Peptides against a protein of PDB entry 4HTP. Designs and how they scored, part 176

Target 1, 231 residues: chain A of PDB entry 4HTP
Amino acid sequence: SQTVASHVPFADLCSTLERIQKSKGRAEKIRHFREFLDSWRKFHDALHKNHKDVTDSFYPAMRLILPQLERERMAYGIKETMLAKLYIELLNLPRDGKDALKLLNYRTPTGTHGDAGDFAMIAYFVLKPRCLQKGSLTIQQVNDLLDSIASNNSAKRKDLIKKSLLQLITQSSALEQKWLIRMIIKDLKLGVSQQTIFSVFHNDAAELHNVTTDLEKVCRQLHDPSVGLSD

## One batch from the design tools (peptide; made by RFdiffusion4, then SolubleMPNN)

Design b2_p25_2_s4 (from b2_p25_2, 8 letters changed)
Fold by OpenDDE base, seed 5:
Structure b2_p25_2_s4 (fold): chain B 231 residues (1-231), chain A 25 residues (1-25)
Amino acid sequence: as target 1 above (231 residues)
Amino acid sequence: DELFQQLLNRPPPAPIEPAEVAVPP
């Protein structure tokens, strides 16, 4: 069956996350998230107009926005050092070169941009002049590749992990890769709390999540913002 | 549905380029 996530570009989510991160005020951060969510719900209603009993929900996006709450997908087994080495290899960066050293020593203040300790930001600046301007992946495709990584990590298939990572990297812009890295590391740095995200999604979302710890159930059961848990 | 087509055909939101901190040459 068709899902909203199969039609929404991953770039749209990344652009929303970038707007949220850059916004100074809580109200502005909330606005950007709400606009994305409302657009998603409108698309869902249009896509499923003739189908009332669908399992499709905001879950494919929500699990990328709140990656710390992921319970379906097992650990990726990916750290910054592995990504650094992969980028050096893929981009043919000289190992003793400035950009390779930035990626490997991402925790050391390089005096540029104050991005010390934020691997995703360092990677962004290295990638910006070297990768595609526009990605081609949907949210569904990103989730499928991330599922593959987690499954292959559990199976200790390092070659297949690398293959899926290469697919993500080669089909994504620098901005999309910045956010993808943050999703994998599970630190988005949005400047909004989990409670704020849930409150914007649905009034009962925080409560249902506290009881179930199941983000998919939260997204399915509370898909309609007008229908509460008691309804 | 016109709305559906509009949503499918919406231009991707303009990439928010991070403010180019001008790398000094």
Scores: peptide ipSAE 0.020, ipTM 0.551, DockQ to the pose 0.066
Fold by OpenDDE base, seed 2:
Structure b2_p25_2_s4 (fold): chain B 231 residues (1-231), chain A 25 residues (1-25)
Amino acid sequence: as target 1 above (231 residues)
Amino acid sequence: DELFQQLLNRPPPAPIEPAEVAVPP
């Protein structure tokens, strides 16, 4: 069955997240999220126009926006050091070179950029001149690859983890990889609370999540912003 | 469906770059 996530480019989500991060005011941050959500719902309505009782929802996007609330997918087993080593290998960076050292020592300020401790930002600047300008992955494909990583981590299949990571990296822009890293590490740095995200999604979303701790259930049951929990 | 086609054919948002976090001196 076709899903909204199978049609929405991952780049669109990353651009939205970047706009949210760059916005100074809460109102602007909310606006950017709402615009993405409204576009998603509009596309859902168009995609499923002739289908009743679909299970498709905002969940594929929401689980990337709120990765700390992920309960379906197991742990990735990926840390910054592993990603640093992978990038050094993939980009053929000299191990003693400036860029390799930036990735490995991401916690130490190495320059005028206040990016100390933000591995994703450091990776972005290393990747920007070296990777694709535009990625090719959909939100569904990103989730499928992340599911593969988590599953293979549980199974201790390091080779397959690397394979899936390489697929993500080679098909993504520097900006997309910045956000992908933050999703994997589970720290988006959006400057908005979980409660704010839920409140924009649906008035009852925070309450339902507090009771169920099930993000998929929240997205599915509260897909329509006009239909409440009591309905 | 014209709406569906419009949504499918919408141009991707313009590329944006991360803001350089200026370290205060």
Scores: peptide ipSAE 0.096, ipTM 0.691, DockQ to the pose 0.067; fails the geometry check
Fold by OpenDDE base, seed 3:
Structure b2_p25_2_s4 (fold): chain B 231 residues (1-231), chain A 25 residues (1-25)
Amino acid sequence: as target 1 above (231 residues)
Amino acid sequence: DELFQQLLNRPPPAPIEPAEVAVPP
């Protein structure tokens, strides 16, 4: 069956997240998230117009927006140091070169930009002149690749982990990779709380999540913002 | 319907570049 996530470009989510991050006020951050969510729901209604009782929901996006709440997918086993080494290899960066050292020493203040400690931002600047301007991945494809990484991590198949990471990297822009890194590391730095994300999604979302700890169940049961838990 | 086709054929949003300064957590 077709899903909304199979049609929505990963770039659309990343652009939304970037707008949220850049917004100074809580109200603006909420607006950008709401616009994306409303667009998603509208697309869902159009896609499933003739199909009632679909299991499709906002879950594929929500699990990327709140990656710390992921319970279906096992651990990736990926840290910043692994990603740094992978990028150095993939981009054929000199090991003693400026860009390789930036990636490896991402916690060291390198100057005026204040990006010290944010590996995703450092990676972005290294990637920007070296990668595609536009990505080609959908949200579904990103989730499929992340599922593959987690599964292969559990199976200790490092070769297959690398393969899936290469697919993500080679089909993503620098901006998309910035956000992908943050999703993998489970720190988006949006400047909005989990509670705020849930409250915008549905009034009962935080409560249902607190009881179930099941993000998919939250997204499916509370797909309609007008239908509550008691309904 | 027209709405369905419009949604499926929508252009991606304009690219946004990250700020040069990391947002504090």
Scores: peptide ipSAE 0.022, ipTM 0.519, DockQ to the pose 0.064
Fold by OpenDDE base, seed 4:
Structure b2_p25_2_s4 (fold): chain B 231 residues (1-231), chain A 25 residues (1-25)
Amino acid sequence: as target 1 above (231 residues)
Amino acid sequence: DELFQQLLNRPPPAPIEPAEVAVPP
């Protein structure tokens, strides 16, 4: 069955997240999220116009926006240090070079950008001159690769983890990789709470999540913003 | 990895213009 996530570029989600992050006010942050969500729902309605009772939902996007609530995937086993080493290897960065040292010492303020402690931002600046300007991955493909990483981490297959990471990296822009890193580390720094995201998604979303702890069920059952839990 | 080198040597793809979500007619 076709899914919305199989058609939506990962770049579109990343651009939305970037707009949310850069927005100063709560209202503007909410607007950007709402616009993405509304677009998703409209596309869903069009895609599934002739098919009732589809299981497709906002879940593929929601699990990337709220990665701390992920329960379907096991732990990635990936930390900033691992990513730093991978980028150094992948980009063939001199180990004693400025960029390699920035990645490895991401917690140390390097004088020019107040990005100390934000590995994803440091990675972005290293990647920007070296990576593709345009990614090719859909949200579905990103989730498939992340599923592979989690599965292979559980199986202790380090080589296959590296393979999936390479696929993500090589098919993503620097901006997409910034957000991908934040999704893996489970810290998006959006400046909006989980409760705010749920409230924009559906009025009953926070309640249903509190009871079920199942983000997929929340997205599926509350797909229509006009249909409540009691309906 | 040859695939990796090929990817590194690819010109950065053009910015993904927001694909007009072609709403099927």
Scores: peptide ipSAE 0.012, ipTM 0.422, DockQ to the pose 0.027; fails the geometry check

Design b2_p25_3_s1 (from b2_p25_3, 9 letters changed)
Fold by OpenDDE base, seed 5:
Structure b2_p25_3_s1 (fold): chain B 231 residues (1-231), chain A 25 residues (1-25)
Amino acid sequence: as target 1 above (231 residues)
Amino acid sequence: DPLLERLLERYKKGLPPPLDIPRAP
């Protein structure tokens, strides 16, 4: 079946997240999230106009926005040090060079940007001059690759994990990779709370999630903002 | 995987994916 996530570029989500992060006030952060969500719902309505019994929902995006609430896929087994080593290999960076050392020693303040401890930001600046300008992945494709990583981690297939990671990063811009790293590490640094994200999505979303702890059920049952839990 | 090899080669050069690879709709 056709899904909204199979049509929405991952770049569009990353651009929205970037706008949210850069916004100073709560109201502006909420506006950017609402605009993305409203566009998603409009696309859903258009895509499924003649189909009432669809399981499609905002879940593919929501699980990337709130990755700490992920319960469907198992752990990735990926840390910053693994990503650093992968980037050094992939980009053929000199191991004793400035950029390799920045990635490996990401916790130590190195350089003018003050990005100490934020591996994703350090990676962004290393990647920006070395990767494609626009990615080609949809949200669905990103989730499929992340599912593959989690499955192969459980199966202890390190070679297949590396293959899926390479598919992600070779088809992603530096900005998309910054956000992908944050999704994998499960720290987006948006400056907006989980409760705020749920409140914008649906008035009953926080309550339903507190009871079920199932993000897919929350997105599916509350896909219409005008229909409550009691309706 | 021939596709992955092509992507890796282009990525190292800072190039976009080949035109013959289907882009996201």
Scores: peptide ipSAE 0.023, ipTM 0.530, DockQ to the pose 0.036
Fold by OpenDDE base, seed 2:
Structure b2_p25_3_s1 (fold): chain B 231 residues (1-231), chain A 25 residues (1-25)
Amino acid sequence: as target 1 above (231 residues)
Amino acid sequence: DPLLERLLERYKKGLPPPLDIPRAP
């Protein structure tokens, strides 16, 4: 079945997240999220115009925006040190080189940017001169690869985890990889609360999530912002 | 659907749908 997520580039989500992060004010952060959400809903309406009973929702995007609320996908088993080693290998970085040491020692401030402890930002600067300018993955493809990683982690299939990670990395820009890393680590650093994200999505979203703890159910039941829980 | 085709073409180019397109009723 066709989903909105199968058509929306992962780059569009990452660009939105980047705008949210760079925005200083709560109002601007909300605006950028609202614009993405409204565009998604418009695409949904057009895509499903002739199909009234679809299970498609904002869930594929929401689970990437609020990765700490993910309950369907099991743990990835991926830490910053694993990613650092993978990047050193993939990019053929000299082990004693500046960039390899930055990735391995990401907690130690080595630069003027104040990015100490933020592995995703350190990775971004290493990747920027070495990666594609534009990625090719959709939101659905990203979720499929993340599902594969979680499943293979549960099955202790390290080789298949590496394969899926390589697909994500080789098909993503440096900016997309920055956000992908943050999604995997489950810390987006958007500067907006979960409550704010829910309030923009739907007025009843926070309440429904508090009761159900099911992010997909929240996205599906409250897909229409004009239809409340009591309706 | 001409609207759907336009939206798909924009996403193919890595562009979001235009904000001025109204939602379906």
Scores: peptide ipSAE 0.024, ipTM 0.595, DockQ to the pose 0.084
Fold by OpenDDE base, seed 1:
Structure b2_p25_3_s1 (fold): chain B 231 residues (1-231), chain A 25 residues (1-25)
Amino acid sequence: as target 1 above (231 residues)
Amino acid sequence: DPLLERLLERYKKGLPPPLDIPRAP
């Protein structure tokens, strides 16, 4: 069955997240999220115009926006140090070079940019001159690759984990990789709370999530902002 | 569906859907 996530580029989500992060005011952050959500709902209505009782929802995007609430996918087993080593290998960075040392020592402030402790930002600056300008992955494809990583981590298949990571990296821009890293590490640094994201999605979303702890159920049952829990 | 076709064309070009497109009934 066709899903909205199979048509929406991952780059579109990443550009939205970038706008949210760069916005100073809460109102502007909310506006950017609302615009993405409204566009998603419009696409859903068009895609499923002739189909009733679809299970498609905002869940594929929501689980990337709120990765700390993930319950379906098991742990990735990926830390910043693993990603640093992978990038050094993939980009053929000199081990004693400036860029390799920045990735490995990401916790130590090395400059005026205040990016200390934010591995994703450090990786972005290293990747920007070395990767594709545009990615080719959809939101569904990103989720499929992340599912593969989690499954192979549980099965202790390190080679297959590396394969899926390489596929993500080679098909993504520097900006997309910045956000992908933050999704894997489960810290987006958007400057908005979980409660704010839920409140924009649906008035009853926080309540339903508190009871079920199931993000997919929240997205499916509260897909229509005009239909409440009591309806 | 003309709306779906327009949306798909924009995504193929790497553009997000426009905000002025109404939701399908």
Scores: peptide ipSAE 0.049, ipTM 0.677, DockQ to the pose 0.071
Fold by OpenDDE base, seed 4:
Structure b2_p25_3_s1 (fold): chain B 231 residues (1-231), chain A 25 residues (1-25)
Amino acid sequence: as target 1 above (231 residues)
Amino acid sequence: DPLLERLLERYKKGLPPPLDIPRAP
């Protein structure tokens, strides 16, 4: 069955997240998220116009926006050091070179940029001159690859994990990879609280999540912003 | 996957991947 996530480019989510991060005010951050969400809901209504009983929801995006609340997929088994080594290998970076050292020593302030401790930002600057300007992946494809990584991590299939990571990396811009890294590490640094994200999504979302701890259930049951929990 | 191989080869050379990469069907 067709899903909204199968049509929405991952780049669109990443550009929204980038706008949210760059916005200084809470109101502006909320606006960017709301615009993306409203567009998603409109697309859902159009896509499913003739289908009343669909399980499709905002969940594919929500689980990437709030990755710390992910409960469906198992652990990726991926840390910054693994990604650093992978990028060094993939980009054929000299091991003693400036860029390789930046990736490996991401916790140590190296240089004038206050990006110390943010591996994703360090990776972004290394990737920017070396990657696509625009990726080709949909949100569904990103989730499928992340599911594959988690499954293969559980199965201890390191080769297949690497394969899926390479698919993600090679089909993503530097900006998309920055956000993908943050999703994997489960820290988006958006400057908005989980409560704010839920409140914008639906007035009852925080309450339902507190009871169920199930993002998919929250997204499905509260898909319509006009229909509450008591309805 | 020939496409993946080409992409990997470009990355090894420090080149950005081509912009005309078709979306996986």
Scores: peptide ipSAE 0.021, ipTM 0.479, DockQ to the pose 0.033

Design b2_p25_3_s2 (from b2_p25_3, 8 letters changed)
Fold by OpenDDE base, seed 4:
Structure b2_p25_3_s2 (fold): chain B 231 residues (1-231), chain A 25 residues (1-25)
Amino acid sequence: as target 1 above (231 residues)
Amino acid sequence: DPLLEKLLERYAKGLPPPLDIPRAP
């Protein structure tokens, strides 16, 4: 079956997240998220106009926005050090070079930008002059690759993990990779709480999630903002 | 559906969907 996520570029989500992060104040952050969500719902309604019983929902996006609530995927087994080594290899960076050292020593304040401890930001600056300006992945493709990584981690297939990571990296812009890294590490640094995200999605979302701990159920059951849990 | 086709075209070009599209009733 067709899904909204199969059509929405991952770049659109990343651009939204970037706007949220850069926004000052809760209201502006909420506005950017709401605009993306409303656009998604409108596309869903158009895509599924003739099909009332669909399982498609905001879940593919929501699980990337709230990666700490992911329960369907097992652990990726990926940390900053692994990503640093992968980037050094992939970009053919001199190991004793400035950029390689920045990636490996991301916790040490070496720069004026205050990015110390934020691996994703350090990676962004290294990647920006070296990567594609525009990525080609959809949200569904990103989720499929992340599912593959988690599955292969559980199966201890390191070579296949690397393959999926390379597919993600080579088809993503520097900005998309910044956000992808944050999704993998499960820290988006949006400056907006989980509760706020749920409240914008649906008034009953936080309650349903607290009871079920199932993000997909939350997204499916509360797909329509006008239909509550008691309806 | 002409609306769906337009939406699909926009996404294929990497453009965000228009915000002025009404929800299906």
Scores: peptide ipSAE 0.024, ipTM 0.609, DockQ to the pose 0.085; fails the geometry check
Fold by OpenDDE base, seed 2:
Structure b2_p25_3_s2 (fold): chain B 231 residues (1-231), chain A 25 residues (1-25)
Amino acid sequence: as target 1 above (231 residues)
Amino acid sequence: DPLLEKLLERYAKGLPPPLDIPRAP
């Protein structure tokens, strides 16, 4: 079945997340998220105009925005050090070179950017001059690749994990990779709480999540902001 | 790594690699 996530570029989510992160005020952060969500809902309504009781929801995006709440896919088994090594290999960076050392020693303050300890930001600056300006992946494709990584991690198939990671990396801009890294590490640093995200999504979302701990159920049952849990 | 080389070659040309999503058996 056709889903909204199969049509929405991953770049659109990343640009939204970037706007949220850069916004200083809570109200502006909320606005950017709301605009993305409203656009998604509008697309859903258009896509499913003639179909009732679809299972499609905001879940594909929500699980990337709130990756710490992921319960469907297993652990990726990916840490910053693994990504650093992969980038060094992929970008053919000299291991003793400045950029390789930045990636490997991301916790040590080096340089003018106060991004010490934020691997994703360090990676972004290394990737920016070396990567595509625009990625080609949809949100669905990103989730499929992440599912593959998690599944293959469980199966201890390191070769297939690497293959999926390479697909993600080679089809993503530096900005998209920054956010992808943060999704994998499960720390987006948006400057808004989980509660705020749920509150904007639906008034009952936090409550339903507290009871079910199922993000997909939350997104499906509360897809319509005008329909409450008691309805 | 022949896979990496292939992907890098395509990447260098600005072509996305083919999407292959292998799952565990």
Scores: peptide ipSAE 0.018, ipTM 0.465, DockQ to the pose 0.161
Fold by OpenDDE base, seed 3:
Structure b2_p25_3_s2 (fold): chain B 231 residues (1-231), chain A 25 residues (1-25)
Amino acid sequence: as target 1 above (231 residues)
Amino acid sequence: DPLLEKLLERYAKGLPPPLDIPRAP
């Protein structure tokens, strides 16, 4: 069965997240999230026009927006240092070069940009002149690759983890990789709370999540903003 | 459908294009 996530480009989510991050006010942040969410719901309604009883929901996107609430997949076993080494290898960066050192020493301020301690931002600037301008991954494909990474981490299959990471990296723009890194590290730095994300998604979302701790159930049961928890 | 009718006309014309794609002139 086709899902919304199987069609939605990962770039659209990343662009939304970028707009949210760049917005100064809470109202603007909420607007950008709502725009993506409403568009997703419209896509769902069109895709499933003749199939009202579907399990498809916003969950594939929500689990990337709130990665700290992920419970379906296990830990990735990936840290910033591992990613730094991978990028140095993949991009063939000189080990003593400025870009390799920026990635390895991401906690130390190396310049005028207040990006010290944010590995994803440092990676973005290194990747921007070296990566494809357009990514090709859907949200479903990103989740499938992340599932593979988590599963292979549990199985201690380091070679297969590297394979999935390489696929993510080679098929993503610099902007997509910035956000992918933040999803893996589980720190999006959006400047908006979990409570705000839930409140925009559905009025009962926070309550249902507090009871179930099941993000998929929250997204599926409360897919329609007009249908409450008690309905 | 060719790109599912251009992603159902860009989510029913509700979503701007990705930031990393150059805007058509």
Scores: peptide ipSAE 0.572, ipTM 0.880, DockQ to the pose 0.086
Fold by OpenDDE base, seed 1:
Structure b2_p25_3_s2 (fold): chain B 231 residues (1-231), chain A 25 residues (1-25)
Amino acid sequence: as target 1 above (231 residues)
Amino acid sequence: DPLLEKLLERYAKGLPPPLDIPRAP
């Protein structure tokens, strides 16, 4: 079935998240999120203009923005150390080289940028001169690959986990990989609360999520910002 | 499908281009 997520580039979400992170004030952070959300809703209306009773919603994006609230997808079984080793192998980095040591010792402050403890930022600087400038993945494709990783982790198929990770990495820019890492680790560091994200999405979103704990139901039932829970 | 009408005219002109893509001069 045709969905908004099947068309929206992952790069657009990552660019929005980057703008939110770089923004200093709460109001500016909210503006960038609202711009993406409103654009998504317009896309939905245009795509489904002649189709009634669609189940398509903001859920594919929301579950990447609030990865801590994921309940459908099982655990990835991926930590920073695994990603560090994978990047060293994939990029053919010398094991005793500066970049390999930065990835492995990401918790130790070695640089002037204050990126200590943020593996995704350290990875970004290593990847920037080595990766393609334009990614090719849609939000749907990213979610499909993440589903594959979770499923293969549950099945203890380590080789297939590596295959899906390699597909994500080789088809993503350095900026996209920065945010993908943060989604997998479940720490986006946006500087806005979960409550703020829900409040911008829909006035009743926080309440419905508190009762159901189902992010998909929240996105589907409250797709229209003008229709409340009591309506 | 002309790239889905330039992604539906860049989400009805509501979304700026990706940061990693150089803006055409």
Scores: peptide ipSAE 0.589, ipTM 0.882, DockQ to the pose 0.072

